# Designs tried in a protein design run: peptides against a protein of PDB entry 7PB4. Part 108

Target 1, 105 residues: chain A of PDB entry 7PB4
Amino acid sequence: KMLNIKEYKEKLLSTLGEFLEDHFPLPDRSVKKKKKNIQESSVNLITLHEMLEILINRLFDVPHDPYVKISDSFWPPYVELLLRNGIALRHPEDPTRIRLEAFHQ
Target 2, 218 residues: chain B of PDB entry 7PB4
Amino acid sequence: DALQMAVGYFEKGPIKASQNKDKTLEKHLKTVENVAWKNGLASEEIDILLNIALSGKFGNAVNTRILKCMIPATVISEDSVVKAVSWLCVGKCSGSTKVLFYRWLVAMFDFIDRKEQINLLYGFFFASLQDDALCPYVCHLLYLLTKKENVKPFRVRKLLDLQAKMGMQPHLQALLSLYKFFAPALISVSLPVRKKIYFKNSENLWKTALLAVKQRNR

## One batch from the design tools (peptide)

Design b1_p30_1_s4 (made by RFdiffusion4, then SolubleMPNN; from b1_p30_1, 16 letters changed)
Fold by OpenDDE base, seed 4:
Structure b1_p30_1_s4 (fold): chain B 105 residues (1-105), chain C 218 residues (1-218), chain A 30 residues (1-30)
Amino acid sequence: as target 1 above (105 residues)
Amino acid sequence: as target 2 above (218 residues)
Amino acid sequence: KELDLLKTIEGKELRLRLLVEKLVILTAEL
């Protein structure tokens, strides 16, 4: 039973990875908006896959404080995507912190 | 035919050049309404129009009227329902449209051809119990969908917490009673034995039309 | 298999939610 769950989890992770690469890629840096003065914030954006990994790990590693601080590496449209779909929740007192929804609790 | 022209108008959108856009819209909407209530709509017509109603392409008044006439001639495709739920995730429809959609889904549940994919949406629907406006209709939908495999300890806790917050609601009691039937060991609380399960009559909007559909398919 | 059915779900945002929900539930069972 446990072996079957592990194997299924691995297949699910692989499926999720491929799905995210195909449907939720990072925005191409190549759109040089010609407007000179907006400092290209040299901030390396993380993938939606990496965001989800951080959130899932935090949920299980620190269940009493499962919140992650939103860094500049978090692409705002993907933060909003997770919130809108009920995959993530904002901290009630600190809007800069988000958690994964505890689908198992 | 007039119906194909009306469906095509909603699918392709208004041609820019019509001075009387509102009159044309109303004409096509009345055509769809008339056919839907008299004969029902084909599965393909429901697929197109249901997606339009939830996409936010038109105003809330138009979307509400389209959704109210989503009456099948025979069956509704499961794929159409899944696509409709996917539009709820995108969040371009009003709260009133969401409520109407769940009422429609409950009323039309027996006319959906398959339920394999809809059963995978169980967790999505269960999360919508937290919306006070949706809760009565979602409880009814979950009552229709719930299998023994869906009755998990964490969902029992969430339902009991919801009951503690909202009080003893008839729709919540109906769902808890079904959960107790499938998994009596998970629900130690005594539930009032209700002889009749009363959900809000979501079907009232379509009652006459559904009777006509059932008569045509006999 | 359930995973094959999940792959057929239309709608990117809905499919994302279902995949993550399933992943969290499976992770909690290990």
Scores: peptide ipSAE 0.703, ipTM 0.905, DockQ to the pose 0.557
Fold by OpenDDE base, seed 1:
Structure b1_p30_1_s4 (fold): chain B 105 residues (1-105), chain C 218 residues (1-218), chain A 30 residues (1-30)
Amino acid sequence: as target 1 above (105 residues)
Amino acid sequence: as target 2 above (218 residues)
Amino acid sequence: KELDLLKTIEGKELRLRLLVEKLVILTAEL
């Protein structure tokens, strides 16, 4: 039973990874160069996959403080995507912190 | 025919900046309303119009009128319902449109051809219980969808917490009673034995039309 | 079967939510 759950989890992770690459890629660096806001060009953005991994790990590793600080590596449209869809929640007192929704609690 | 022209107008949108846009829109909307209430709509027409009503392509008044006339001739495609729910995630529809959609979904539930994909949306619908405006209709929907495998300890806790906050609402008690039926060991609380489960009659808006649909499909 | 059905869900944002929800629930069962 546990083995089946682990195998299913791995298949789900693989499916999610492929899905994110296909439907939620990082914005092409070439498009950002035309808008002269110089500061956004130098930050290495993480993928939506990496964002979700960080959020999931934090939820399970530190369940009493499941919040992650939003860094400049977090692409703002993907933060808003997660919030809008109820996948993530903003900290009530600190708008710079988000957590994954505890779908299991 | 007049219906195809009306559906095509909503699908393609208004072509020209004619001053008569509002009159043309009203004409096509009345055409859809008249056919829907008299005969019902084909599954394909519902697919198109339901998607439009939730996409935010038109104003809230138009979307509300379209959604109110989503009356099937025979069946509603599950895919149309899933697409509609996907628009709820995008967040371009009003709160009133969301309420009306859940009322519609409950009223039309038996006319949906399949439930396999809709059953996967169980957790999404369950999360909508936290919305006070949606809660009565979501409870009714969940009452229709709930299987034994959906009754999990964490969902029981969430329902009991919701009951502690909102009080013993009839719709919440109905759902809890079903949960207790499937998993009596998870619900230690004595639920009042209600002889009759009372949901708000979501069907009231469509009662006459639904009776006519049921008569035509017999 | 369930994973195959999840892959057929129309709407990328809805599908994302469902996949993450399922992943969290499965992770909690482990």
Scores: peptide ipSAE 0.701, ipTM 0.904, DockQ to the pose 0.556
Fold by OpenDDE base, seed 5:
Structure b1_p30_1_s4 (fold): chain B 105 residues (1-105), chain C 218 residues (1-218), chain A 30 residues (1-30)
Amino acid sequence: as target 1 above (105 residues)
Amino acid sequence: as target 2 above (218 residues)
Amino acid sequence: KELDLLKTIEGKELRLRLLVEKLVILTAEL
C-alpha cells in the first residue's frame, strides 16, 4: 500500500512538473527589451513549480506556522493564481505571507 | 436554423459593425430561451452556451439568462460541466452566477451522461462549503456525489466545524448523515434521525422544464 | 487510472488545483 502511494506520488510529481512547464512557464525576459532606463531589477523570478515546492514543504515541515513570506522572486500573477484557485491563502493579519491550503486537514 | 444562428452569435461574439448590438443580442438570447424551454437544447449547444455563460465573455445579466436556459433535450456532457467548473477557478463570473451554476448543477445532475470526472472535483466542491451563499447547494451536490472513499477524517472535522459555526442546518445535517452512513466510526455525534432529507429549493427554477424533458424522453 | 483522468480535465487552472490537492493528500498519507 505505501509503496503504491509513493510510486503514485512520484508519477504525480512528474506530471505536475511537465504540466507547469507547458502551461505556466516563467514570463520571457525578452519582452522587457524596450530601451528605457528601467534598471533591470535583477530579481530572479522563481518558477511556479519552485513556488509550490516551497509552499508544500513549509506546510509539512512547519504545520503550526505554514506561512511563507512573499519575496520579490514570487511573480505576482502566480501568487494571484494560487490565491484565486484556493491553492494558497493569505495570512489574515499579514498580507505579505501566504500558505498552501491544507487539503489534508 | 434560428437556433444555430443564435448559438453561433454567442460563440463567435458580436460583429463590431452592427449598430444595433443590443437588439441583435436580445433577439438571439430570446431564440435560445424559447427553444430551451420548449424543446430543450442539444448537448453540443449546451457545451457552447454553458462555456460562454461562465467565461465572462458577456455581462452578468446575459450570463444569468443563458445559464437559466441550459435545459437539455436529452443529456448534458460531463466534459461541458467540467469545463464550466474550470471557469469558476478563472474567477471571471459573478457570485450570483456561481450560485446559479451550483443550483443548475444540482437540478441537472441526473441528465449528466457520466460522473467519473465530476467525482474528481469532489474536493473543489467541498471547499465551496465555506461560502455561505453556496453552502446549501454544495451540500446537496456533495450528497449526490459522496462515495465511501470521499469520507475522510479531515472532511468530517470541517463539516463539524462548519456546523458549529452555522448551526444545525438541514442541508449540513443531511450531508453529515450520509457521512455517518459511510463511516460511522468517524462521527460519534448523535444525529437526528431525519426521515426526510430537505435541501433548500427542492422547487428549483427548472422543475416544470425538467418534467417536460422527462416526459419527452419516455 | 486516477492520474490519467486528472490529465483529461479541461481547464489549466482547475487541473492545477486538482493536481496540487491530490499531491498534498498523498503526501499526508505517507
Scores: peptide ipSAE 0.702, ipTM 0.904, DockQ to the pose 0.557
Fold by OpenDDE base, seed 2:
Structure b1_p30_1_s4 (fold): chain B 105 residues (1-105), chain C 218 residues (1-218), chain A 30 residues (1-30)
Amino acid sequence: as target 1 above (105 residues)
Amino acid sequence: as target 2 above (218 residues)
Amino acid sequence: KELDLLKTIEGKELRLRLLVEKLVILTAEL
């Protein structure tokens, strides 16, 4: 039973990775070139995959404080995507912190 | 025919910047309403119009009227329902449209051709129990969808917590009774044996239309 | 079978939610 669950989890992780690459890629840096005055925020954006990994790991590693601080590496449209879909929740007292929805609790 | 022209108008949108846009829209909407209530709509027409009603392409008043006339001639495609639910995630529909959609989904449940993909949406529907406006209709939907494999300890806890918060609501008790039937070991609480399952949906907006559909398909 | 069916779900945002929900539930079972 445990082995089958582990194998299924691995297949699901692979499927999620591929799905995110295909449907939720990082915004192309190339399009930002033309508008001169937007400070090239030199901040390296993380992928939606990396965001989800951080959130999932925090949920299981620190269940008593499952919140992650939103950094400048978090692309705002993807933060909003997670919140809007009920995948993540904003901290009630600190709008700079988000958690993954505890789908298992 | 007039129906095809009306469906095509909603699908493609208004072609011309005519001053009579609202009159044209109303004409086509009345055409759809008249056919839907008299004869029902084909599965393909429901697929198109249901998607439009939830996409936010038109205003809330138009979307509400479209959704109210989503009456099948025979069957509704499961794919159409899944597409409709996908628009709920996008969040372009009003709260009133969401309520109406869940009412529609419960009312039309038996006319949906398959339930395999809809069963995968169980967790999504279950999360909507936290919305007080949706809760009665979601309980009814979950009552229709729930299988033994859906009855998990964490969902039992969530239902009991919800009952503690909102009290012993008839719709919630109906769902809990079904959960107890599938997994008696997970629910130690004695539920009152209700002789009748009560869901608020006794006021089915489509009652007359559904009777007509059932008569035509006999 | 379930994973294959999840891949057929129309709507990228809905599919994302379903995949993450399933992943969290499976992780908790482990």
Scores: peptide ipSAE 0.703, ipTM 0.905, DockQ to the pose 0.556

Design b1_p30_2 (made by RFdiffusion4)
Fold by OpenDDE base, seed 4:
Structure b1_p30_2 (fold): chain B 105 residues (1-105), chain C 218 residues (1-218), chain A 30 residues (1-30)
Amino acid sequence: as target 1 above (105 residues)
Amino acid sequence: as target 2 above (218 residues)
Amino acid sequence: VEWSSEAEKLLFQKVQELVEVEAEYRELEE
């Protein structure tokens, strides 16, 4: 049973990864170049997959404080995407913190 | 079904012939209240009753009671909320009903099935910040709704003007902090790093009901 | 950035499913 769930989880993660790459890719670095004045903050943006992993892990690893601090690596459109779809919730007292929605709770 | 009869009564209005209109009204209202608090209401029932509560069809006391029992069994239709907001534009509801609606909207926000159309109402909600009675709840709602695209220079100016008028209110500070987060270049003012954003606990009215809804939907 | 509404719905479903599976997985590890 546990092995089957693990395998299924791995399959879901893989399928999700592919799905996210296809439908929710990071913006190509090339598009940022034209507007001169946006400081090239060399901030390495994480993928939506990585963002979701962080959120999921935090939900289960720290259930009493399931909020993740939004870092500069969090692409704002992804944050908005998660929030507007009810996948994530903003912390009521700290706009810089988000949690994954507890769909199972 | 007693609930269907009650909803139908509110929808169709009182049949003229009943001498005991008040008793009938109270009976149906109690039926709705009882079902709503015990089981929640279906999305269709909320659609009907929410519109009634905001249409001005009944008196403020009745509207208030109806609105207080707009507790979903599962979900609230976004369309119901959009329709409800349209009634706010017509202005047939009392100020207290408007406040209660915004409190309800904040409290029930997570139970709304979709938020796309509600997000299009952002400008309307933002305009309601000028109402001192609504402002705390509207700030909370906007805090939930605000996307980067909503953070416009004119809205920043309006918030700063409101802050200048009202002082640094916790709810306004919360919204401004969010605006600064999305668009730091638009907000030159150093906002005090408040670790805690205090919205008025609008959910308190429905806290027990919401817990029950969440527990039933688990 | 505008995402397709269909993709967003699928995202929600996939994340929900993943969370459910993660929950089940964690319950079995305990």
Scores: peptide ipSAE 0.587, ipTM 0.640, DockQ to the pose 0.306
Fold by OpenDDE base, seed 5:
Structure b1_p30_2 (fold): chain B 105 residues (1-105), chain C 218 residues (1-218), chain A 30 residues (1-30)
Amino acid sequence: as target 1 above (105 residues)
Amino acid sequence: as target 2 above (218 residues)
Amino acid sequence: VEWSSEAEKLLFQKVQELVEVEAEYRELEE
């Protein structure tokens, strides 16, 4: 049973990774769209996959405080994507913290 | 401009033109079709023509052709969609036109500029689930529109009743799975985990046109 | 950035499924 669920998890992660690369890629850094005010913050943006992994792990590792602080590595469109779809929730008192929605409860 | 003349003809043209035999009508319709498929239509042109297609001003054949060429150049105004839905309430369009409209609405959903007013029409769309011809497309639309606040106990009951009546339809299961996500306490039934959502619209009438629109707007 | 609404809903389902599987995995590991 445990082996089967582990293999299934790995398959889901792989399938999710491919799906995210296809449908939700990071913006190409090379497209210097000269929109003036976007500070070229040299911050390495994480993938949506990495963001989801962080959120999932936090939900299960720290269930009493499942919130993750939004860092500069979090691409704002991804944060908004997760929030508007109900995949993530913003902390009621701290807008800089988000959690994964507890879909399984 | 030939397109402006064509749009103007449909806006001001004869009431209840039932016959495609009008050479002028056919000329203008072809003009709209050609521009729509080649370049897309401006939001204002879609606003005018979409309302005409659903108003019952022309015959079903003409309305169907107009609706099939409602391809945006860039965006569709939410107001155009709201007005179109208002015409559905008046009931001057055929059942086939209603089906085509919901197919169009699903296909063009991402090109609609705003969704706030469309989301307020959720209850109207949900009530259309009882129409067997509309049900697959309405489920797809509701799947796109559904928010947590829309998931109410009475709607869950209606969906389960519909599933009991119609059987396990892929489009109903997709919507129910979304409902279960937003409100797990309302849906005690185990739903099969679907790896892929299959709506009947896998091959929409506008696939090629939409690809072209997306390429031009990149 | 405009995402496909269909892709967004599919993302939701994939994440939900992954969370459910993660929950089951952790329950079996304890």
Scores: peptide ipSAE 0.580, ipTM 0.450, DockQ to the pose 0.346; fails the geometry check
Fold by OpenDDE base, seed 1:
Structure b1_p30_2 (fold): chain B 105 residues (1-105), chain C 218 residues (1-218), chain A 30 residues (1-30)
Amino acid sequence: as target 1 above (105 residues)
Amino acid sequence: as target 2 above (218 residues)
Amino acid sequence: VEWSSEAEKLLFQKVQELVEVEAEYRELEE
């Protein structure tokens, strides 16, 4: 049973990854707007897949504080997407923290 | 069913029933209150009673009591909320009823089945920020509803103007912090890093009922 | 960035399914 669920989980993650790449890709890095001097710390944006993985893991690893702090690596449109669809919830007292919705509860 | 008879009375019963003399009104109101607090109300019952509470069919005291017992068994229909907001535009309800409605809307926000149409009402809710009595609760509602697309330069200006007039209110700072999160380029002002957003606990009136609803839906 | 409503619905469903499977997986690891 456990092996089957693990394999199924891996399959779901793989298929989700492909789905996210197809439908929710990161913006092409190509808009080098040449604005000068501010060290835009080229914070590497994480994929929506990686973002969801962080949120899912936090939900189960720390159920009493399932909130993740939004970093600069979180692409704002992804955060909005998750919140808009009820996949994630904003912390009531800290707009910089989000949690995955507990669909199983 | 006693509840069905009570709901039917409010739906079809006399217009402008006076509280003081109608033993029948009080009986039916108590029936609705008892069921709502014990078990919650079905979405259809909330649809009927919520509209009645905001229509001005009954007196302010009755409307207030009805609105206080708009506790769902499971879900609230978005359509019921949209219809309720339409009654706010007609202006037949008291200022206290409007405040209570916004408190209710914030408290019951998670129990509303869909939010697409409610999100379209963003501009209406934002306009209600000008009402000092509503402002704390509207800020909380907007905090729940705000998307990046809603964060416009004119709304930022209005919020900053409100802050200049009212001072640095916690609820307004909460909303401004969210606006800054979505559109940092629109808010050049350094907002004090308040680690805690304090919305007045609009849910306090329903805290026990909300806990019971969450337990039933598990 | 505008996403298709269909894609957003599918996203919700896929995430829900993944969370359910993760919950089941965690229950079996215990």
Scores: peptide ipSAE 0.592, ipTM 0.657, DockQ to the pose 0.296
Fold by OpenDDE base, seed 2:
Formats: C-alpha cells, structure tokens, sequence
Structure b1_p30_2 (fold): chain B 105 residues (1-105), chain C 218 residues (1-218), chain A 30 residues (1-30)
C-alpha cells in the first residue's frame, strides 16, 4: 500500500511538472521590453512547481500556521493564478502570506 | 429525522391548520440550532436554510436565528452563497440580516467549496462599501477576494474618497494596503505600515463552532 | 499573462489530487 502510494505520488509530481512547464512556464528572461525601471532584480524566480511544493509542504509540516511568506522569488502572476483558482488563500492579517487551500478538509 | 422535519417545515412553510404555529416554529428552530452547533449542517441543508433566511419568508428574528446557525459540517456550496447574494439584491431582508450575512460569509469563507462565482460578484460587494453598516465587513470580504485584476483605477479612487469621508478606518486601510501591494503605481498615498491588520470581525460569533468543525474534520 | 481557462481548471484538479495523495502518503508514514 505504501509503495503504491509513493509511486503514484511520484507519477503525479512528474506529470504535474510536465504540465506546468507546458502551460505555465516562467517568462523568458529575453523579453527585453524597453520599459525603463524594471529593476533587473537578479532575483531568480522559482517555477510554479517549486512554489506548489513549498505550499504543500508547509500545509502538512506546519498545519497550525500553514502560511508561506511571499518572497521576491514568487512570480506575481503565479501568486495571482493560485489565488484566482482557489488553490491558495491570503492570510487574513498579512497580505504577504499565502497558504495552500486545504482541499482534503 | 427531526432535522429533516425541521428543514422541511422551513422550506414548505407553516401548515395553515396548526393552531400552535409559534411553538412549532420554535421547536423546529431549536432542532436546527442544536444540530448545527453540535455537528454542523450538510451543504444541502445550508442551501435550503440560507435562502430561506434571506428570502423574507419569515420574520427578522427567525431569519437572524437561522443565519446564526448556518454552520457547515464540511463545506458550503458556492451556489448557495450566490443565491444568497441574489436575495440581497431583492432587498426583502433587513439591514441587520445583511450585516450578519457578510459576517457569516467572512467567517465561513474557508468552508466555501469554490470561489470562482463569488469572485465574479466582486463589483457587487465593492458597491456595498458605501453602506456604513456593511463597510467594515465588506472590506474584510474584499480583502479575501481581491486579486490584481480587481484593482482598477476607479476602485482606488472610490476607496480614497471613502477614506476621505469616513477617515482612516483600520478595515479600509487593510484593503488599501492590499490594493497597494497589487498596484503600487495606483496608490501614491503613504499608508501607515501596520504589522497587523485588524478587522472588526476579530470576535467571530462562530469562533467556537469553527474550532469544533476544524477539530471534527481532523 | 493570460492563461487558458482550461489549463487553470486542470491545474486546480491536479493540485487537488496531489494534495489528497500527499495526505494519504503522510498518514501511512506515520
């Protein structure tokens, strides 16, 4: 039973990774849109996959405070995407914190 | 069971022939209250009773009591909430019932199964900010619902105008801070950096019930 | 950035499924 669930989880993660790369890729760094003050913040944006992993892990590892602080590595469109689809919730007292929705509860 | 009979009574309405209409009403209302606070209500029961509470079918006292016991066992259907909001547009419920509904909606927000249709109602909720009695609770609701796409220049202007009229209310500041987070270029005004956002709903009427629901679903 | 509405629905479903499986996995580790 445990082995089957582990294998299934690994398959889901792999399939999700491919799906996210195809449908929700990070913007190419190359779009030099000439708009002036985009601070080339050398901040490495994380993938949507990595963002989801952080949120999922936090939900289960710290169920009493399942919120993750939005860092500069969080691409704003991904945050909006997750909030829009009810995948994530904003902290009621801190707009810089989000949690994964508890779909199983 | 007793709950089904109670829900059926509210749905179908009082049978004309009952001499003891008030005693029957009270009996069924107590049944719903007892089950709701002890175990929560099924989504279907909430769908029926929530609509009844906002339809104006019963008096304000009854509607208030029904709405106070809209505690889910597991989830609340988004469709139930959308239907409930439609009743707010009809205006058959009291102002106090509207306030209680928004308080309930904020309190139960995490128990709503989906939020897509509720998010489409953003403009309706935003228009309700002009009601001084609703404003604190609507700000809290909007804080939960607001996305970058909702942060429009005209809404920023309305919030700033409202702040000029009402003063720097904590709930309004919370919403403005969120707007500034999404669209810093639209809000030139320096907002006080508050480490903690305070909404009037810190004392949730359902706090104990929500804790019990969370404990049962663990 | 505009995402496909279909892709967004699929994202929700995939994340939901992953969370459910993660819950089951953790319950069995314990």
Amino acid sequence: as target 1 above (105 residues)
Amino acid sequence: as target 2 above (218 residues)
Amino acid sequence: VEWSSEAEKLLFQKVQELVEVEAEYRELEE
Scores: peptide ipSAE 0.583, ipTM 0.575, DockQ to the pose 0.282

